# Peptides against a protein of PDB entry 1MQS: the designs that were tried, part 82

Target 1, 223 residues: chain A of PDB entry 1MQS
Amino acid sequence: ILKMLFLNKDLNNNDNITTITDDIFNQQEIIWKVLILDIKSTATISSVLRVNDLLKAGITVHSLIKQDRSPLPDVPAIYFVSPTKENIDIIVNDLKSDKYSEFYINFTSSLPRNLLEDLAQQVSITGKSDKIKQVYDQYLDFIVTEPELFSLEISNAYLTLNDPKTTEEEITGLCANIADGLFNTVLTINSIPIIRAAKGGPAEIIAEKLGTKLRDFVINTNS

## One batch from the design tools (peptide; made by RFdiffusion4, then SolubleMPNN)

Design b2_p18_1_s2 (from b2_p18_1, 8 letters changed)
Fold by OpenDDE base, seed 1:
Formats: structure tokens, sequence, C-alpha cells
Structure b2_p18_1_s2 (fold): chain B 223 residues (1-223), chain A 18 residues (1-18)
């Protein structure tokens, strides 16, 4: 799972989640991303990760694949969803609509050959295959213990960012809270990461706020 | 498993059929 969140880069699997996230946070440029889930994968993520782990991995927003999601055309997206025809059709529709800048597709279990071919066929027609950077299927064998609790947190973030009734002030407030969490993480590990945020979405707002907080901190500590 | 290369291959094959 962590490997997926870091765009399937090699990770040291001998360490605990905190050590892995801290090492990557310190040594690599953080790319802000959107995470697209379904009900099943939400439970899976909840069993192994906490909100802070997602933030450390550069996941700034989460949403369900079947929900109406706002377009973030300059933001890369990670899909972690069940290998179904329905999910494939939604991904292709998102691609057609230029909903995100890049697509990193991870299926929660083995992808059948017929569905791989269907995905490839549909993508070939769009002329936008270059936006699909990765296709993975997963083999997960672990116990899901607390699926509902983490799902609620993800849903709240999604609702706030995608509800047309949400004010700019509320969005700004949520982004500030995320930036605060990241700031505290940076201070804890005593290392300033390189942060890349895609333009035109919450990731840019978060990156700007985080940058401001870090600058203010440096100024205040040298005083 | 990483299916990226197989996927890209399939996409190119389907493009040739268009």
Amino acid sequence: as target 1 above (223 residues)
Amino acid sequence: MDLTEEFKKLVEEYKKKL
C-alpha cells in the first residue's frame, strides 16, 4: 500500500510504516496527489494506514470513485479500486474528461485479462493514453479491523472539497489544517522536504500554506 | 504485479486497428 502511495517506488519493507514514511519524507520530493477509492479499498486502507500516513505520502484529498468529483486537471491521481467493469468505465470517463493530470491505476486484486484488454481498448480510442502512467494489480492478504472509522474521515474531506455549497473560507480552513499537520511532521523529523504541488487544486493551496509556515518558523527561530 | 508495459503494448495494438 505505501509503495502505491509513492507511485510504486521501491521502499524498505523491513521498517514500520512510520519509519518508511519518515525516510521517504526526508529523502524524496513530495508530490501532492489525489487518492480515489471504492468502499472495499477504503476499508483496506483504513486497516493499515492513518490520516497522518496519507498526508506524509502527499495524499491531500480522498474521494470515492462513484461519487461526483470535482475536476483537478493539473493534479495527479492514484486509483486504488476493485477490478470491475464499472470502475474501468469510470476511470476511462475521468480520462476523457481530463479530470486529472496523470493516472496511476492500482487494482485491489488480480485484474482479469479481459478487463485489461477492455481498459486498453477504451483508452486507445481516447487518444489520451500518455496520461496513464502506471497500471498495477495487487495481492493483499491482511485483516481489515476498523474500516468504518477511517472511511468517515475520508468522506468528510471529500464532502468539504467537492460540495458546491462549501465556501472558499471552509476550503481554506481545511487546507490550513492539512498544512498544520504536515508542518508538525516536518518539525518532528527535523528535515525540510522538497514539495511539488500541482496547480489548480487543494494541493497548491496546501503547499503555499506549508511554505509560509516553514518560512515563518525559520525567521522566528533565528530571532 | 506491474501491468504497465503490457497495458501500453495493448493500447498500441488497438491504436493500429483504428
Scores: peptide ipSAE 0.666, ipTM 0.964, DockQ to the pose 0.356
Fold by OpenDDE base, seed 4:
Structure b2_p18_1_s2 (fold): chain B 223 residues (1-223), chain A 18 residues (1-18)
Amino acid sequence: as target 1 above (223 residues)
Amino acid sequence: MDLTEEFKKLVEEYKKKL
């Protein structure tokens, strides 16, 4: 998250948030930026950062992507939003309207290829592609409640997984979503976990899916 | 992941189709 707020510059990962923000704040001229969030990313940011951290990162104001936002044509914007068609359309509309000077787009999770292409296609029509400085898909589709506990904030996951009326297809789909979220979390933490799951239930399914994703990732990154 | 370069590439490709 902090890296994103500093326009994805390299940060010393060994420092705590306070140290990082203090060091950068003291050493560099603050570039004031607008932070554009959605509901999900707002929760994510709020779980990890304090208002003071945002200020130290040069965030002048933060707003929801769906809110009416005043144009700030001389101010760069950081988008940190879910990778959805709706959000892409809004970003493109903001681009068309010259709402901000620069666009640093960070998706909260992996951006599907089709959406990347859609974004690119729409931007190509605007003639304003030069204003888009960065496109990232972050792997921050989670809420950090405490250092060792996080939530994917998947609605009714526990209930769905434990409801005997839930279909196998629904369980499988949900398990896939959970595995994706966990995978993203692992990538964010930048450490390969030891996966522990109870046997004979959805947790095992999730663990298997996650394990596969991690293996595939390791193979692909080492190639 | 940094998608910037891929994005820029795609933008240029779509521009050529216009």
Scores: peptide ipSAE 0.672, ipTM 0.966, DockQ to the pose 0.775
Fold by OpenDDE base, seed 3:
Structure b2_p18_1_s2 (fold): chain B 223 residues (1-223), chain A 18 residues (1-18)
Amino acid sequence: as target 1 above (223 residues)
Amino acid sequence: MDLTEEFKKLVEEYKKKL
């Protein structure tokens, strides 16, 4: 997994993930990348890596492959997704739209020959095959626990956020409290969240605040 | 496994068929 995040460069054989990331961080200029995942690969990454590990690997943002993603034409992308026809079609569409500068494709399991040929055929039509730098398949079989639902148990949060009499300051304060709770949860479970929020509401504010907290934490831990 | 070379080969083969 770490090799993939460093574009499959040769890594020194170190005994633990932290030592590897620290060594690379100290020796090499960090190349910032986008990481595209699916539900399965998200669970895999979360089981092995910490939030700090992704940031040390130069992952600036991670997103789900099926999520609407903004174009970053000057940023390289790492795909780590299941070998499915659906995911291949999405990757090709991202290529057609020049969504990223470079494409590093890693499948979470063995890629069948027919899907490799399908990918190659579709890419050949785009005329943009030069942007695909790597194609890998992995042999990862991770046991993922069932998703858990949790609550922060903040009293009257829904009512406060939906009351037209609530002030912007009150909303901002409540959103900060929610973000703090989520941040603490992330630290406790030692996993990397994918944040999804509806646009134009409190959820977006919370997502932004949480993102900032996570980034600040990582920066402060690495300094 | 690194499939890059095989992939590039296939892409070129399909390009020739266009």
Scores: peptide ipSAE 0.664, ipTM 0.965, DockQ to the pose 0.388
Fold by OpenDDE base, seed 5:
Structure b2_p18_1_s2 (fold): chain B 223 residues (1-223), chain A 18 residues (1-18)
Amino acid sequence: as target 1 above (223 residues)
Amino acid sequence: MDLTEEFKKLVEEYKKKL
């Protein structure tokens, strides 16, 4: 996984994750990149890496492949996704749209020959094959746990957030409390979340607050 | 496994068929 995050450069396999990330962070120029995942690979990444590890690896943003993603045309992208026709089609669409500057494609398991040919065929039509810098498949034997549900046990949160009588200050305060709870959860489970929120509502406020807390935490842990 | 070279080869082959 770490090798992939460093664009499949050779890493010292005898070092632990922390030592590798610290050495690279201190000695090498960080290449900032976006990490694109699916549900399965998200679980894999979360089981192995911490939020700080991703940042030290130069991951500025991570998102789901099926999620609407903002274009970052000057930023290289690492895909770490299942070898499926659907994911290939999305990657090709991202390529067509010039979503990123460079494409480093890593499949989570062996890529069938027919899908490799399909990817190549579709890319050949785009005329943008030069943007695809790497194509890898991986062998990952990780147990993917089922999604876990948890509650922050905040009384009447949904009602409060949707009541037109609730003041903006009350909403902001509640969103801060929710973000704190989520932050604590992230730290407790030692998982890297992909934050997904609806735009234009309390969920976006929560997402922004949580994002800030996570960034601040990472900065402070690197000090 | 690194599939990059095989991929590039396939892309060129498909380009010739266009």
Scores: peptide ipSAE 0.668, ipTM 0.965, DockQ to the pose 0.372

Design b2_p18_1_s3 (from b2_p18_1, 8 letters changed)
Fold by OpenDDE base, seed 2:
Structure b2_p18_1_s3 (fold): chain B 223 residues (1-223), chain A 18 residues (1-18)
Amino acid sequence: as target 1 above (223 residues)
Amino acid sequence: MDLTEEFKKLVEEYRKKL
């Protein structure tokens, strides 16, 4: 997994993840990149890496492949997704739309020959094959558990956030408390979340606050 | 496994058919 995050460069396998990431962070120019995952690969990454490990690997943002993602045409992307026709079609669509500057494609398991040919055929039509820098398939020898559902158990949070009598200050305060709780949860479980929130409401406020806290934490721990 | 070279080869083969 770490090798993939460093664009499949050879890593000295004798060191722990922290030592490897620290050495690379300190010795090499960090190439900032986007990490695109699916549900399965998200669980895989979360089981092996800490939030700080992704940032030390130069992952600026991570998203699900099926999510609406904003174009970042000047940013390279690492795909780590299941070898499915659906994911291949999405990758090709992302390529057609110039969503990223470069494409590093890593499949979570063996890529069948027919899907490799399908990918190649579709890419050939785009004329943008030069943007695809790598195609890898992986062999993950560990069982990924299903995501755990958790709650902060904040009483009446939904009611408070949807009550028209609630003040903007109260909403902001509650959103901050929720973000703090989520942040602490992330640190406790030592997993990297993909944050999803509806736009234009309290969920977006919470997501922004949480994102800022996570980014600040990583910056401060690297300093 | 690194499939990059095989992929590039296939892309070129399909391009020649277009």
Scores: peptide ipSAE 0.669, ipTM 0.965, DockQ to the pose 0.389
Fold by OpenDDE base, seed 3:
Structure b2_p18_1_s3 (fold): chain B 223 residues (1-223), chain A 18 residues (1-18)
Amino acid sequence: as target 1 above (223 residues)
Amino acid sequence: MDLTEEFKKLVEEYRKKL
């Protein structure tokens, strides 16, 4: 996994994840990348890596492949997704739209020959094959724990956020409290979250605050 | 496994058919 995050450069295999990330972080210029995952690969990454490990590997943001993603035409992307027709079609669409500068494609398991041919055929039509730098398949079989539903149990949060009489300051304060709770949850679980929020509402405010807290934490722990 | 070379080969083969 770490090798993939460093664009499959040779890493010293005898070192633990922390030592490898620290050495690379200290010795090499970090190339910032986008990491694109699916539900299965998200669980895999979360089981092996910490938030700090991803940042040290130069992962600026990670997103789900099925999520609407903003174009970053000057940023390289790492795909780590299941070898499915659906994911291949999405990757090709991202290529067609020039969503990223470079494409590093890593499948979570063996890629069937028919899907490799389908990917190649679709890419050949785009004329943008030069943007695809790597295609890998992996043999990763991780036991994923079932998703857990949890609540922060903040009293009257829903009512406060939806009451027209609530002030912007009150909403901002409540969103900060929610973000703090989520941040603590992330630290407790020792897992990297994918943040999904609806635009134009309190959820976006919470997402922004949580993102800032996570970034600040990683910067401060690396100092 | 690194499939990059095989992939690039296939892309070129399909390109020649277009």
Scores: peptide ipSAE 0.663, ipTM 0.964, DockQ to the pose 0.370
Fold by OpenDDE base, seed 5:
Structure b2_p18_1_s3 (fold): chain B 223 residues (1-223), chain A 18 residues (1-18)
Amino acid sequence: as target 1 above (223 residues)
Amino acid sequence: MDLTEEFKKLVEEYRKKL
């Protein structure tokens, strides 16, 4: 997250958030930026950063992507939003309207190939591709609620998994999504967990899926 | 992941089709 706020520049990872922000604030000229969020990313940012941290990172204003936003044609914008068609369309519209000077696009999770192509296609038509400076996807499908507790913030997950009317396909799909979110969490924190799950339910299915993903990743990374 | 280069490549490919 901090790296994103500093336009994905290399930061010394050995320091806590406060030290990093203080060092940058004291040593470098602050580039003031606008931060564009959605509901999901707002929760993510709020769980990790304080308001003062955003200011120290040069975020002068933050707004929701779906809100009407005033044009700031001389100010660079950081988008940190979900990889959806809707958000892509809004970004492209903002580009067309010259709403900001530069666009640093960061998706909160993996960007599907089809959406990357859609973004590129739409941007190609605008003739303003030079204003898009960065496109990133992240692995931030989690919200830190406390130091040792996090949530994927999947809407109605508990209800869906415990509703007797939920189909096997729906359960399987949801378990896959949860496993993906957990996997992304592991990659983000760069720590391989010991998995503990209750037996005989969806938690076991999720644990198995996650375990497989982690094993495959470790094997592929060490090869 | 940094998708910038791939994105720029795709933009150029689509531009050529215009």
Scores: peptide ipSAE 0.667, ipTM 0.965, DockQ to the pose 0.747
Fold by OpenDDE base, seed 1:
Structure b2_p18_1_s3 (fold): chain B 223 residues (1-223), chain A 18 residues (1-18)
Amino acid sequence: as target 1 above (223 residues)
Amino acid sequence: MDLTEEFKKLVEEYRKKL
């Protein structure tokens, strides 16, 4: 996993994650990258790495491959996703759209020959094959621990958010407080979050606020 | 496994067929 985050460069595998990340961080200019995951690879990454590890590897943001993602045409992307036709089509669409500057593609398991050929055929039509810098398939078998449930114990949050008499300002304020609590939790446990929220409600507002806080933290901690 | 070279080869083969 760390090797992938450092664009598949050779790493000293005898050292712990912290030593490896510290050595590379001190020796090389940090190249900031986007990490694109799916549900399965998110679990894998979360089982092995901490938020600080991703930051030290130059990962500024990470998102799900099926999530709507804003273009970052000057930023290289690392894909770590399952070898499926659906994911290949999304990668090709991202390439067509110039969503990122460079593409480092890592499949979570063995890539079937037919899918490799499909990827190559689609990429050939785009004329943008030069942006694809690497294609790897991985053999990583990590056991993910059980999901953990926690509460911020904010009294009457549900009632307040669903009361038709509650003002937009009150909702916004409460959502900000919840986002602060979640942010502090993320930092405390040093775990990598994938933010999921229902659309069209307070959960979306909270998710956006939390995402912003995490991005700002990443940028400011490295300054 | 590093599939980069094989991938680039395949891309070139498909490009020539266009």
Scores: peptide ipSAE 0.666, ipTM 0.964, DockQ to the pose 0.399

Design b2_p18_1_s4 (from b2_p18_1, 9 letters changed)
Fold by OpenDDE base, seed 1:
Structure b2_p18_1_s4 (fold): chain B 223 residues (1-223), chain A 18 residues (1-18)
Amino acid sequence: as target 1 above (223 residues)
Amino acid sequence: MDLTEEFKKLVEEFKKKL
């Protein structure tokens, strides 16, 4: 699971979740991303990870695949969902609508050959195959408890930021509020990340504001 | 398992049939 959240990079599996997330959070550039789940994968994630683990992995928002989700065209998305025709069709629809900047697809169990071919066929028609960066299937044997749904309600903020009716003042104010929230989260975790944001959008504004706050904090605490 | 390369191969094969 952690490997998936870090875009399937190699991780030191000998450490506990906290040590792994702390090391990556402190040493690597964090890419903020969205996590798309279904009911089954929500239970799986909840059994293994805490809210702080998701945040340390750069997950700013998570949503159910069947929910109405706002477009975040400058944000990469991780899908962690069951290998079903329904989920594949939704992913392809999200791709067609340019809902996210990049797609990292992880199926919760073995993907049948026929579904892999169906996914590839549908994607080939879209002309947007370059946005799909990874396709994985997982072999998970976890004891799943009742799902704990975490609310990371930053998604509504991005809708407002991308609404052409929103004023520059409103955008600036909202970005400041988001940066304040993220700053408080970073302080709570007691780790200063290197943050990477998509260029040319609200994410960049937020990253700049957050960076300034973090720099100011470091300067003021060493004084 | 990493299916990325197989997926990319399949996509290219389907593109050639269009």
Scores: peptide ipSAE 0.667, ipTM 0.965, DockQ to the pose 0.345
Fold by OpenDDE base, seed 5:
Structure b2_p18_1_s4 (fold): chain B 223 residues (1-223), chain A 18 residues (1-18)
Amino acid sequence: as target 1 above (223 residues)
Amino acid sequence: MDLTEEFKKLVEEFKKKL
């Protein structure tokens, strides 16, 4: 996903989302872009990225593909949408209308050959094929394998977090301890993770705390 | 997967048929 937001440029695999975004933010000219999504890709993006991550990636506006969108003829657009005939037709219509300066098309799953040919055929008629800079299909399957599963050995964490008798202070304290454990794990493996958490529960609190710790660490290490 | 080159090839093939 981050690679897509940076126009599929090779990102150094050793750098954190935050380090990548901060290094890009601090060292590189930010290319401001529009992000066009559908319902499915919106859920995907929301599960992996925060609003601040989009901003740091140079995403000024994000909109649904089926919504009426204002023309931004001087702004490049990233499409991250399902590989459907309907979405292809909308992209081609946006191209015909000169809605954006450049088009970076990313499909959320494998693009069937017939739809690739349909896209190419429609674009060939427009005479504006030069505005299509990239066409990608993505594989968003994250498989958690047993070797990548670990425990922090925090006793009764699940029970405590799901017990209605647990106080908000106890939950907050436990979430802080979990975030500390995860932070130490990240430092140990010398790899900065993509943080993914369910919304509206303790997992989100943990993710926020961990994110803050990682940001603070990166800032302090780069200083 | 990067489909850009294949896409460009297909566009040129369709342009020849116009």
Scores: peptide ipSAE 0.670, ipTM 0.965, DockQ to the pose 0.419
Fold by OpenDDE base, seed 2:
Structure b2_p18_1_s4 (fold): chain B 223 residues (1-223), chain A 18 residues (1-18)
Amino acid sequence: as target 1 above (223 residues)
Amino acid sequence: MDLTEEFKKLVEEFKKKL
C-alpha cells in the first residue's frame, strides 16, 4: 500500500512506515495526488494506514470512485479499486473527461485478462493512453472490519441544526465543533475516513470543515 | 504485479485495429 502511494517507487522495506513517510516527506518534494478508492479498498487502507500517513504520502484529496468528483486536471490520481468492469468503465470515463493529469491505476486484487483487455481496448479509443502511467494489480489479504458507529455526544445537535430559530452563526459554530470532534476522532482511531455528507445542509458544512482541517493538518505537519 | 508494459502493448494492438 505505501509503495503504491509513492507511485510504486522502491521503498526501504526495513524501515517503519512512519520512518519511511517522514524520510520521504523531509527529503523529497511532495507530489500532491488524489486517491480514488472504493468501499473495499477504503476498508483496506483504513486498517493499515493512518490519516497522517496518507498526508505524508502527498494525498491531498481522497474520494470514492462512484462519487461525483470535481475535475482536477493538473493533479495526478492514484486509483486503488477492485478489478471490476464497472470501475474500469469509470476510470475510462475519467480519462475521457481529462479529470486528472495522470492516472496511476492499482487494482486491489488480480486483474483478469479479459478486464485488462477491456481496459486497453477502451483506452485505445480515447487517444489518451499517455496519461496512464501505471497499471498494477495487488494481492492484499486484509480482513475488512465492520464499520464502527460512534457519536460525538453533542447535546441537542440535531435539534439545534433543525431549529428554524437557530442563527446561521450558531449553525456554523456547531458545525465547527462537530468537525473538530470528528477530526480528533479520526486521529485517535488512526483511520482515514471517506467523508460522505448530504449536499445542501449542515452535513456538507461539517464535511467541508473537516476536509479543511485534514488538509491543514497535512500542510502544517509537512512544514 | 506490474501490468503497465502489457497494458501498453495491448493498447497499441487495439490502436492498429482502428
Scores: peptide ipSAE 0.670, ipTM 0.965, DockQ to the pose 0.394
Fold by OpenDDE base, seed 3:
Structure b2_p18_1_s4 (fold): chain B 223 residues (1-223), chain A 18 residues (1-18)
Amino acid sequence: as target 1 above (223 residues)
Amino acid sequence: MDLTEEFKKLVEEFKKKL
């Protein structure tokens, strides 16, 4: 996984993740990249890496492959996704739309020959094959625990957020408390969340606050 | 496994058929 995040450069595998990331961080200028995942690979990454590890590897943003993603035409992208026809079609569409500057494609398991040929055929039509820098298939047999649902057990949160009499200050305060709870959860489970929130409501406020807290934590830990 | 070279080869083969 770490090799993939560093564009499959040779890493000293005898060191722990922290030592490897620290050594690379100190020796080379960090290339900022986007990481595109699916549900399966998200679980895999979360089981192995910490939020700080991704940031030290130069991952500025990570997103789900099926999610609408903003174009970043000057930023290289790492795909780490299941070897499916659907994911291949999405990657090709991203290539056609010039969504990223470079494409580093890593499949989470063995890529069947027919899918490799399909990818190559579709890419050949685009005329943009030069943007695809790497194609890898990985052999990662990670036992992913079943998704868990949890609650922060904040009393009357839903009622408070949906009461028209609630002030903006009260909403902001509650959203901050929720974000703090989520932040503590992330640190406790040592996972890397993909944050999804509905636009135009408290969920967006919470998502923004949580994102800021995670970024600040990483900056302060590296200082 | 690194499939990059094989992929590039396949792309070129398909380009020739266009």
Scores: peptide ipSAE 0.666, ipTM 0.965, DockQ to the pose 0.388

